# Peptides against a protein of PDB entry 3V4O, part 43

Target 1, 234 residues: chain A of PDB entry 3V4O
Amino acid sequence: DQPLAKDKVALLIGNMNYREHPKLKAPLVDVYELTNLLRQLDFKVVSLLDLTEYEMRNAVDEFLLLLDKGVYGLLYYAGHGYENFGNSFMVPVDAPNPYRSENCLCVQNILKLMQEKETGLNVFLLDMCRKRNDYDDTIPILDALKVTANIVFGYATCQGAEAFEIQHSGLANGIFMKFLKDRLLEDKKITVLLDEVAEDMGKCHLTKGKQALEIRSSLSEKRALTDPIQGTEY

## One batch from the design tools (peptide; aimed at target 1 D30 E162 Q167)

Design b2_p22_7_s3 (made by RFdiffusion4, then SolubleMPNN; from b2_p22_7, 9 letters changed)
Fold by OpenDDE base, seed 4:
Structure b2_p22_7_s3 (fold): chain B 234 residues (1-234), chain A 22 residues (1-22)
Amino acid sequence: as target 1 above (234 residues)
Amino acid sequence: MPEKLRSFDPSEEVKEELEKAE
């Protein structure tokens, strides 16, 4: 029995030109490459770069409006970020220095909202650092998540670690995207696909001991990004 | 031309020269 998606929607955010933090380069190329790949997978893709807090919140709101029962939702983020108490925070380009959770977008809050839409699949691909922000003393109290068994997190790095980009000849590409792009189109369960990406990344001498992909999932069905959209011809 | 690794760390810029090609 082939799993079906009611629709497939992706929001890709790449933040690089920060006002009060070090600038990045990889998000530009990474968002572009991922956009092309997801479109080949028949995702409706919204790709945005260098978003302020206000713009990011609006983008997420609009993204959520496209979600409904059975819809595959994918959120990709490349930029600065941090993780406090298991909660991931995406940093807008206009975030102050230092920034706090109130200045950032909490991924787990977005997940909660996605669950309310009864989505068929929730995928988060987070290409950001996961180090603790010592300047943020806020302990977020999040509402309990539902047990939906349709959640996949692909962290570019492990908890407490950093994500890296490779710079060569004026170009920059994130390590995560470097390996993800080679397998993204494969017709495999998304967790299996990411596991293979993790192995590929693990074989790279450049990132040994520095960056490792972490997969966190509760996915009870064999859902893939290649799953056809219900009612469409394939 | 040598490749470089750069951290996404928002608080610390870490750059490393790559000695080996991929």
Scores: peptide ipSAE 0.304, ipTM 0.677, DockQ to the pose 0.397
OpenDDE base, seeds 1, 2, 3, 5: peptide ipSAE 0.024, 0.021, 0.040, 0.019; ipTM 0.520, 0.577, 0.615, 0.530; seed 5 fails the geometry check

Design b2_p22_7_s4 (made by RFdiffusion4, then SolubleMPNN; from b2_p22_7, 9 letters changed)
Fold by OpenDDE base, seed 2:
Structure b2_p22_7_s4 (fold): chain B 234 residues (1-234), chain A 22 residues (1-22)
Amino acid sequence: as target 1 above (234 residues)
Amino acid sequence: EPEKLQSFDPSEETKKKLKEEE
């Protein structure tokens, strides 16, 4: 039996125009393309660009308000970021240089809050670098996550590695989104879908040995982004 | 134009800009 979602909600954040850091290009197009795809999957999508710390926190709070028992929640982020001690930090456009954890949003904290909403599925798609931030010595003390077995992380790159964008003719796409978009509409378990994306990305000669998709999941059910919303006839 | 690979790492972008300015 195919799992049903009570609802499907996505928050997409693309940060490009950093004040104190190099500007990116890909998040604009990537957020746009992902928005269109997720809407085709009947997600309620909120897409935001160039968020300050305050705006990012507010966006996450509003996103969490849309989550409830059985709701599929998807968070996509494209921008600068780092990973310290297994914790992923999304960097707002107004972050100082250097930035620290107090200036950034911790993804695992968001996950905790999503778990409290008793969501049906929690998907994080993180198109950011995962290098350690040497300027942040803070060891985040995170509360233990609940065992919900409904969590999927798609990291655009491996731990300690960089994420890249491809620039061509004034346009740029993230490597992750370049391959994700081709498979996102497939009716497959989300981890299987991402695994296929990983294989496709692995064939890219430009990023071979530089960027590889990492999937981290605790997903005990065959949940897909294509899962129908409960009470809707498709 | 040839495809260019750009890192999301601000440190690498900074290095690239510095190299382009040299």
Scores: peptide ipSAE 0.304, ipTM 0.683, DockQ to the pose 0.612
OpenDDE base, seeds 1, 3, 4, 5: peptide ipSAE 0.280, 0.272, 0.286, 0.018; ipTM 0.678, 0.670, 0.669, 0.533

Design b2_p22_8 (made by RFdiffusion4)
Pose (drawn by RFdiffusion4):
Structure b2_p22_8 (pose): chain A 234 residues (1-234), chain P 22 residues (1-22)
Amino acid sequence: as target 1 above (234 residues)
Amino acid sequence: LQEFLDSLLQSRDSKIDEAMRD
């Protein structure tokens, strides 16, 4: 009755040095921090910075190859992003200005590929803005996803809103990781853990009225990032 | 005070139109 994971795998991407868009600073320290925490939780973690579109697609293919039945899969992205018609896109460092959906990675397409591997848990932590891209002409009409009841999204901000880091950030984490890092080791269902992070973030004066954590979850089973890996000793 | 506090934040927005003007 203890939920188990076949394996625990994560892909972390932090994009900062944009060629044609404002540069960011905190993704480096955000990725460094989550890498350490997830390694403490026995995840196999690939952590990468400043990825072009080509590198991002390759990184996600490698991550997909590590996924199989019952595996917990987690994707964390810190950098520029946008959301059109409910679909979230991650923007690579080589994105032109303006850019469209073909220059970016659609998170929903990644989730579809993860479900095909029959993962036991799918977690997306998207630490990026979610405003519309006016230059993105295209429409989704993506297939409906299977009802796997194991999907959790932890958006650093609400749809149509911005996610933030501290100006001239230096050593400071961005807002989402500032609060996520203090809770991630808790032995609680990931949905509940993210809810406590949402409450902590609500006390932050800098972001009142402009950034709030949004949890979207269909996870029915009580799965946690601290769940033991099957066949190891707990 | 609110303007000061907002200035301490950096958005992870791509700011496409602003970058095109620059």

Design b2_p22_8_s1 (made by RFdiffusion4, then SolubleMPNN; from b2_p22_8, 12 letters changed)
Fold by OpenDDE base, seed 4:
Structure b2_p22_8_s1 (fold): chain B 234 residues (1-234), chain A 22 residues (1-22)
Amino acid sequence: as target 1 above (234 residues)
Amino acid sequence: MEAELDSLLQSFDPKVEEMLAK
């Protein structure tokens, strides 16, 4: 049987114009291109750029309000970030230097809240660095996640590594989006799709040995981004 | 919606309240 989504909602955040950190370029075009692709997949897409901590928290809160039982939720983030003790932190543009966890948004905390909505699928695509933040010694104590078997993480980089963007004249994609956009519309289980993206990244001379996609998933059903919305089956 | 997105991309002003209220 073809899996169905009650609805499909995506929040895309691209932070590039940081106040106290190096500015980025790729998030602009990456968010734009991903928006267009997800719309072709019938996602309701909210795309935002250069969010402060306050704005990011509000965006996430509003995103959560759009989630409900059986809804596919996708969160994409491109910007500065770090990972401490298995927790991923998205850095707002107004974060201080150095930033700490209290200044950032924890992805795993968002996942917990998404699980409470009884979503059909939770996808996180994180195009950020995953290096440890040595200036933050805080060990976040998060509640254990529920066993929902509907979670997929696509980390643009392996643990402890950096994400890269292509530095060309004009607008250019980040490394992750460069390969993701070529396969995103394929009717495949999301983990299979991401695995193929990982292979493409591995074959490219520019990225081989520099950036590798990591897929972390607990997905017991053949859920795809192409799954039709309930009531609108083709 | 596309026009709105283009505006956001150009201005770098997310106007979160307006976007999420729709």
Scores: peptide ipSAE 0.013, ipTM 0.497, DockQ to the pose 0.026
OpenDDE base, seeds 1, 2, 3, 5: peptide ipSAE 0.009, 0.009, 0.009, 0.009; ipTM 0.538, 0.535, 0.477, 0.519; seed 3 fails the geometry check

Design b2_p22_8_s2 (made by RFdiffusion4, then SolubleMPNN; from b2_p22_8, 12 letters changed)
Fold by OpenDDE base, seed 5:
Structure b2_p22_8_s2 (fold): chain B 234 residues (1-234), chain A 22 residues (1-22)
Amino acid sequence: as target 1 above (234 residues)
Amino acid sequence: SQAELDALLQSFDPKTEEMLKK
């Protein structure tokens, strides 16, 4: 039987206009394009730009309220970020300079909360840097994760590396979205889809040796973003 | 809409100038 989603919900966050950090441009276009694509896939999409810490936490809380057993949850983030000891931190626009973990949102904490909802699929697409933040020596004690075998991380860059956006005279996509958008609508297992995106990124002269996609997953079922919602006819 | 966004993007120079770190 074809895998079915009880529902499909996505939260897209693009942070650009940082108060104490370099401003970005790509998240604007990336969020809009991804919103359009996910809506074509029948996702309920909440797209937000330039969120403060308070607003980001509220958005995540509201997102979690939409999750339930069998629901596909997708979190996309484009902005500044860092990774300490395998934990990914999304940086709000009002984060201080330097920022620390208490100023940021930990993705793994969000994953833990998503698991409690017994979701059918948890997808994280993180278009942020993954360099160690030397100004934060805190090792977060996170709650233990369940073995749900329904988790997919798409990191725009490899461990310890930067993620980039391409600057044009005007608006432009980030590197990750440039390749992701071309394949997102394909009816393939999400890990297979991302693997193909990784190959595209690796073959492109613009990104070769500069940025590489990392896929981290435990997905025991053939789940795709194209999976139909239960009770609906297509 | 995507069409509107595409139209907007087409109004800009598509050439890559610089890669910026996030």
Scores: peptide ipSAE 0.214, ipTM 0.605, DockQ to the pose 0.042
OpenDDE base, seeds 1, 2, 3, 4: peptide ipSAE 0.203, 0.188, 0.178, 0.169; ipTM 0.555, 0.590, 0.592, 0.563; seeds 2, 4 fail the geometry check

Design b2_p22_8_s3 (made by RFdiffusion4, then SolubleMPNN; from b2_p22_8, 14 letters changed)
Fold by OpenDDE base, seed 4:
Structure b2_p22_8_s3 (fold): chain B 234 residues (1-234), chain A 22 residues (1-22)
Amino acid sequence: as target 1 above (234 residues)
Amino acid sequence: MQAELDSLLQSFSPETEASLAA
C-alpha cells in the first residue's frame, strides 16, 4: 500500500542577518538547496529569508492556509533558536537581546495548528541550537496535542546541544543540510531517511562528537517525502 | 586535529558554553 499525499507543502525559513545577535551564513545556501530538492519532490515550496517576528507569524499563517486533510506539511528552519521545557523556539531577526518566548515562534504551537488541519504528515526540520535560554523563565502553556501518529522531528542537534555551520570564505551548508541534501531524494520512510543522515553525520570526523542528529517521531505509516500526490501518476 | 576541525565550525547559538562560563 503506497501512501498518497493530498498535496505537499513546505515552508522554509532561513534567518541569518540578526539585528541583535551574531550573523549566520549557512541559512542562505541551505534554504536555496533545500528549495530545489523539495521542488523535485513536487512540494509547493515557500522560501523566505531574514524574517521579523511579524513576518514569521504571517508566513506560518499563510503556510497553514495551504494545509488540509491528508496534506504533507514540512517546516524547515535555519537560524538561532533555543529549547525550554521541551518547546522549540525559532528566533526572528528582530528579536531583542536577550530574547524571550514572547519574541519567538514556538514550533509545538505550529504543530498543534497543523494537527487541526488533519494533515497526512507533519515534518519539522530544525537547524538551530537546542540549548536552554536562561534569560527566559516563562513557561508557555500549550494545548495538548492530538494523537495523530504522523509527526516527525529532525533536530539538527541533540537536546541541550548546539548546531553548527562550516566557517570558510565561501558559501557552505550548515552541518545538518550538508548531510541531509545527499539523501533527501531517496524513496524511503522519512524516519529511515533521517536515521541514515544521522549515521552519515556520525561517521564524519568533522561532526563526530560535535553534532548529532536527533529524530523524534510518532509515525505509524510508511510515509516518505517521495510519496506521490493524489491524482497524479508517476 | 580535533581543535583544528572545531575551528571550522560556527555555532548557531549566540552564546556558547565557553562564553556562558566566562
Scores: peptide ipSAE 0.220, ipTM 0.668, DockQ to the pose 0.526
OpenDDE base, seeds 1, 2, 3, 5: peptide ipSAE 0.193, 0.018, 0.015, 0.020; ipTM 0.668, 0.511, 0.479, 0.551

Design b2_p22_8_s4 (made by RFdiffusion4, then SolubleMPNN; from b2_p22_8, 10 letters changed)
Fold by OpenDDE base, seed 4:
Structure b2_p22_8_s4 (fold): chain B 234 residues (1-234), chain A 22 residues (1-22)
Amino acid sequence: as target 1 above (234 residues)
Amino acid sequence: EQEALDSLLQSFDPKTEEMLKA
């Protein structure tokens, strides 16, 4: 029996024009392309660029309001970020230099809130660096996650490593999106799909040894982004 | 060849950009 989604909702955030940090280019085109692809998959997509801390928090709150039991939730982020003690932090465009946890949004906190909504699937696609922030010594006390077995993390890079964008053209993708976009529409379990993306990235001479996708998942069902919405004829 | 390929990529890490500008 093919799994069904009650609904499918995605929040896409691309931060490029940082006030106190180097500017990026790829998030613009990456968010655009991913938006178009997810719409083809019948996702309700909210796409936002260059969000301040306040705007990011509001966007996440609004996103959570759209989630409910059995809903597929997808969060995509492209921008500056860091990882401390296994927690991923997305950096708003108005973050100070240096930034700390209090200035950023913790992905694991968002996951906790998504679990409270009893979602059918939680997908995080994080196109950001995962290096430790030495200026942040705070250890976040996170509540224990529930065992929901519906969680998928696609990290654009390995732990402690960097993510890259292509500088060949003004409309070049980040490395992660370059490979993801070619497979995103495939009718496959999301973890299998991401595994194939990882293989593509590993075979490419440009990215081999430079950037590698990491998949972290607890997914007990064959959930795909192509899964039909309940009550709809596909 | 690898150096040429590396020049086509820009890191999202602000620290890396600072190193390339020095």
Scores: peptide ipSAE 0.268, ipTM 0.694, DockQ to the pose 0.523
OpenDDE base, seeds 1, 2, 3, 5: peptide ipSAE 0.022, 0.014, 0.014, 0.018; ipTM 0.576, 0.528, 0.492, 0.559

## One batch from the design tools (peptide; aimed at target 1 H168)

Design b2_p23_1 (made by RFdiffusion4)
Pose (drawn by RFdiffusion4):
Structure b2_p23_1 (pose): chain A 234 residues (1-234), chain P 23 residues (1-23)
Amino acid sequence: as target 1 above (234 residues)
Amino acid sequence: SLEEKYEKHKEEYLEEMEEKEKE
């Protein structure tokens, strides 16, 4: 009755040095922090910085190859992003200005590929803005996803809103990771854990009225990032 | 490595703060 993971795998990407868009600073320290915490939780973690579109597609293909039945899969992205018609896109460092969906990675397509591997848990922590891209002409009409009841999204901000880091950040985490890092080791269902992070973030004066954590979850089983890996000793 | 990049960034940030204090 203790939920188990076949394996725990994560892909972390932090994009900062944009060629044609404002540069960011905090993704480095955000990725460094989450890498340490997830390693403490026995995840196999690939952590990468400043990825072009080509590198981002390759990184996700490698991550998909590590996924199989019953595996917990987690994707964390810190950098520029946008959201059109409910679909979230991650923007690579080589994105032109303006850019469209073909220059970016669609998170929903990644989730579809993960479900095909029959993963036991799918977690997306998207630490990016979610405003519309006016230059993105295209429409989704993506296939409906299977009902796997094991999907959790922890958006650093609400749809049509911005996610933030501290100006001239230096050593500071961005807002999402500032609060996520204090809770991530808790032995609680990931949905509940993210809800506590949402409450902590609500006390932050800097972001009142402009950034709030949004949890979207269909996870029915009580799965946690601290769940033991099957066949190891707990 | 990721840790080396973190330490390099930390060193460059502290040097920039020292320059600003001098100005």

Design b2_p23_1_s1 (made by RFdiffusion4, then SolubleMPNN; from b2_p23_1, 9 letters changed)
Fold by OpenDDE base, seed 1:
Structure b2_p23_1_s1 (fold): chain B 234 residues (1-234), chain A 23 residues (1-23)
Amino acid sequence: as target 1 above (234 residues)
Amino acid sequence: SLEEKLEKHKKEYKELLEKLKKL
């Protein structure tokens, strides 16, 4: 029996026009492409660009409220980011230079909140740098993530290299989205799908040794983005 | 019901989105 979704909701955030940081180009195209693909998968998609800290926090909060029992949720972020002491941070467009943790959204906190929801499937995709921020010495004391099912976290990152620098190679899409879009509509378990994307990235000369996809999953069921919404299976 | 709650949240979210920078 094919798993069913109670509903499908997605929040896509692309930050490009930073006030005090380098401008990005790829997030616009990537968010646009992903929006079109997710709509084909019957997701209700909200796509937002160039969000301030206030706007990002509100958008994420409202998205989390939509995550309930049996719902398929997908959160995507493309923009600047950093990682300190195992904590990842998404950077709003109005973040100061240098930015600190209090100016940014902590990914691990959001993941914790997502785990508290009884979702049918919850996917979090990050397309941002994982460089250390030397100007932020804050060590957030976060509780360990709870053991929950049906959460998939994908982190597209460049080790030591800025992902956006590679994007200047004339590619319309960011590197991650280039490979993701080719497979996203496949009727496969989401972890299998993402693993194949990771393999494609590893085989490509442009991305080999520069960008990789990290996948973390608590998914124990054969859940796919193509799973039908309850009541629409026939 | 869960469905009613979801619809309420969707409405609130929609209202928020009207104030945000949309694609």
Scores: peptide ipSAE 0.024, ipTM 0.576, DockQ to the pose 0.024
OpenDDE base, seeds 2, 3, 4, 5: peptide ipSAE 0.022, 0.019, 0.025, 0.018; ipTM 0.595, 0.536, 0.622, 0.540; seed 4 fails the geometry check

Design b2_p23_1_s2 (made by RFdiffusion4, then SolubleMPNN; from b2_p23_1, 12 letters changed)
Fold by OpenDDE base, seed 3:
Order: C-alpha cells, then structure tokens, then sequence
Structure b2_p23_1_s2 (fold): chain B 234 residues (1-234), chain A 23 residues (1-23)
C-alpha cells in the first residue's frame, strides 16, 4: 500500500547576518537549494533568512499550526546554535553576546509540540553548531517524546571550530546540504535516506572525522518525502 | 516583516547566482 500525505508543508530558516556574532554564508545557498528540491516533492515551502527572536518564534508557531493529522511537515534550520545538557538551541540574529536560553528557541520544546499534532511524518533538520554554552546553565525539564509521534530528527554537526564549505555543482554549499541534495529526491523511507547521507559523509575524505549526521527517530511506518498527496496519487 | 525577509532572500540568491555564473 502506498502511503499518502494529507498535505506537505515546510519551513526553512537560515540565519547569517548576526548582529553580535560571526556572520555566516552557506545558509543562503543551502536554504534556496533545499527550497527548490522540496517544491519538486510538492511541498508548500516558506523560506526565511535572518530572523530575530520574535520573527523566529512567530514563524515556528505558524508552522506548528499547519501540522495536523496526516500532514507531512519539514522544519529546517541553518545558523548558530548550541547544546547544553541534551537541549539544543537555535540562535536568532538579534541574540546578545553572550546569548542565553531565554534569547533562543529550544529544539526539544518544539519537538514536544510537534508530537501532539498526529502528523503522518515530521522531519526536523538542524545544521548548526553543538558547542556548549558556558554562559547558560538552564536545564529545561521536558517530557519524553511519544513513540507514535512519527518524528525524524537529523542533526548535522561539525566537531571543532573549523567551518567547512564545499563547492558542488557550481554552487558553494554547506557540507550537510552537499550530500543531502544528492539523495533528497529518492523514493526511500526518510530514515533510510538520511542514513545513506550519513554514510556518504563518512566516506568522503573532506568530511570524514570532521562532520557527521546524527539521526533520531520515532518513525515506525514506511514514510518517504516522495509520498503523494491524497487525491493526486499516480 | 516576514514578507520583507522572503523578498530579500530571493534577491540575494539571484545576486549570488549571477556572481557564480560570471566566475
């Protein structure tokens, strides 16, 4: 039986022009390329760059409102971030230096909200740093994710202080997007697809031992980004 | 606004593509 999506929606956020932190370049190209790929997969895509805390919170809230029973959702973030005590935080462009949890968006909190939506599939992809923030000691207490949430979480990270960008197909991409873009359109279970991306990253001499993809999922069904929207099955 | 951010995104991307094509 072919799985069907009620609808497909995606929110892509790329933060580059930080006010109080180093500027980035890769998110612009990566967000754009991902936008084009997801549109080929019949996703309704909203792509935004350089969001303040207020704008990011609003964008995420609106995205969550679009999630419903049977909907396929994808949230992508590229920018600065940090991880403390198992909690990951996305950093808005207007965050102070140093930033704290109250200035940032907690990924685990968003995931908790996603699990309540009864989605057919929900993919969360993070391309950000996972360095510890010594200036933040906040430990959010969150409930564990529900097993039936159908959430796939991909976390692309670079160990160390070095930033790596690779020119691919005439464009300069971040490392994660370089490998993701080659497989994203494949008709495979999303966890299998991401696992293959992880393997590609591990085999490449440019990224071996430098950057890796961590995958976490509660997906128990065979769901793919290529699954047709209900009423449009071929 | 969010709309302004989207517009800026499109403009910046097109500019970058043009630069790449010229190099």
Amino acid sequence: as target 1 above (234 residues)
Amino acid sequence: SLEDKLKKFKEEYEKELKKLAEE
Scores: peptide ipSAE 0.032, ipTM 0.602, DockQ to the pose 0.128
OpenDDE base, seeds 1, 2, 4, 5: peptide ipSAE 0.018, 0.020, 0.021, 0.021; ipTM 0.520, 0.527, 0.544, 0.530

Design b2_p23_1_s3 (made by RFdiffusion4, then SolubleMPNN; from b2_p23_1, 9 letters changed)
Fold by OpenDDE base, seed 2:
Structure b2_p23_1_s3 (fold): chain B 234 residues (1-234), chain A 23 residues (1-23)
Amino acid sequence: as target 1 above (234 residues)
Amino acid sequence: SLEEKLEKFKEEYEKLKKELEEE
């Protein structure tokens, strides 16, 4: 009855050193810590920092190629982003100022492609701002995600992270990662795990009313990041 | 450099693909 993964693959992207936008610090520590945790969960992890548009697109494309029936995929992004009309965009480090959708990667498009792979589990975690980009009036027409797709989408806002990063002289986790790392190794359904993270964030005086984790899921099975890979002893 | 970064990226993904194919 224990769900099995055909394989586990993760792509982690942390954008920090933007050319035309404020630099970030949290993604560095967050990506490295998440990398370590996911490796403990037997994920094959590719971690990339400071990706250009070209690099990000290639990374995502290659990641998608690794997804197949029964595979567990996890995509994590930390960096600048925006949300317009229900569409979320990841901002590459070489994005112009102001950035537009054509310079960014649309999350919903990626999710659409992920759902076609018939994966055992797809987890997409975004640690980025959700502010509207007033300089981009493009309204992408995207198809709705299929309800049957085992996709878990977590969206954490970073508005408070910049303020937190400024207050700390040293390298520290973003708020989302601070709470995520404490629970990531738990043998729980991923949606339950993320819900607990969200609750932890809500209880924290530092994040209460400032940051929230939004979880969207079509996961109908008890899939966990701790699920063993088929053919391996657990 | 960007080229070095891309090369590293390619190597990592190729390695990952190979590992997946062998399983």
Scores: peptide ipSAE 0.078, ipTM 0.649, DockQ to the pose 0.023
OpenDDE base, seeds 1, 3, 4, 5: peptide ipSAE 0.032, 0.025, 0.223, 0.031; ipTM 0.633, 0.580, 0.787, 0.611; seed 4 fails the geometry check

Design b2_p23_1_s4 (made by RFdiffusion4, then SolubleMPNN; from b2_p23_1, 11 letters changed)
Fold by OpenDDE base, seed 1:
Structure b2_p23_1_s4 (fold): chain B 234 residues (1-234), chain A 23 residues (1-23)
Amino acid sequence: as target 1 above (234 residues)
Amino acid sequence: SLEEKLKEYKEKYEEEKKKLEKL
């Protein structure tokens, strides 16, 4: 039987105009493109750019409130980030230089909170670098994620500035979004879809050795972003 | 507010799009 979503909600965050860090350009176009695609998939989408720490935390909190039993939730982030000791951090635009974990949002904490919701599907997509922050020596003690079967995590990693942005058709996208947008509307299990995106990235000469997509999933059901919403007639 | 941020986003997007089209 075709899986059904109770509802579909997405939060997209793109940080570009950092106060104390290098400016980015790709998130603007990437968030816009992804917004349009997700709306075609009947997602309720909130798209935000250049969020401060306070605004990011508030946005995530509001997003989590929208997650409920059977709901499909998607969280996308594009911007600066880092990874220390297995924990990933999203960097707000008002983060100091150097930034520390206390100034940033921990991805694993958000994932934990998402797991507490009896959602039908949780998708977390990160387009940020995974470099170590040598200025942050804090080792966060986080509880292990609960065993669930409805989480998909995609992490697009770049190794250089050239791998972060690509100009296509007169517009500049992030490399991850370039490949993701071509497949996002396909009626496929989300993990299969992302795996194909990863393969496309691996075959492209522009991304070889520069950017890769890491996929982590506990999804045991054939859930797709194209799954219909309950109560809708088709 | 989040609503204000959305408005700003739309404006910035249109401005950036125009710049990119001129290249």
Scores: peptide ipSAE 0.021, ipTM 0.535, DockQ to the pose 0.139
OpenDDE base, seeds 2, 3, 4, 5: peptide ipSAE 0.022, 0.018, 0.019, 0.019; ipTM 0.565, 0.534, 0.540, 0.513; seed 2 fails the geometry check

Design b2_p23_2 (made by RFdiffusion4)
Pose (drawn by RFdiffusion4):
Structure b2_p23_2 (pose): chain A 234 residues (1-234), chain P 23 residues (1-23)
Amino acid sequence: as target 1 above (234 residues)
Amino acid sequence: SLTLEELEELVEKQAEEYEEEEA
């Protein structure tokens, strides 16, 4: 009755040095922090910075190869992003200005590929803005996903809104990780854990009215990032 | 890909450059 994971795998990407878009600072320290915390939780973690579109697609293919039945899969992205018609896109460092969906990675397509591997848990922590891209002409018409009841999204901000880091950030985490890092080791269902992070973030004066954590979850089983890996000793 | 040691060195480099800029 203790939920178990076949394995725990994560892919973390922090993009900062954009060629044609404002540069960011905090993704480095955000990725460094989450890497340490997830390693403490026995995840196998690939952590990468300043990825071009080509490198991002390769990183996700490698991550998909590590996924199999019953595996917990987690994707964290810190950098520029946008959201059109409910679909979230991650923007690589080589994105032109303006850019369209073909220059970017669609998170929903990644989730579809993860479900094909029959993972036991799918977690997306998207630490990026979610405003429309006016230059993105295209339409989704993506296939409906299977009902796997094991998907959790922790968006650093609401749809049509911005996610933030501290100006000239230096050592500071961005807003999402500032609060996520204090809770991530808790032995609680990931949905509940993210809800506590949402409450902590609500006390932050800098972001009132402009950034709020959004949790979207269909996870029915009580799964946590602290769940033991099957066949190891707990 | 980056190792954890290489990632830590990048964090230290960024901290050093930030302290020099604030000084």

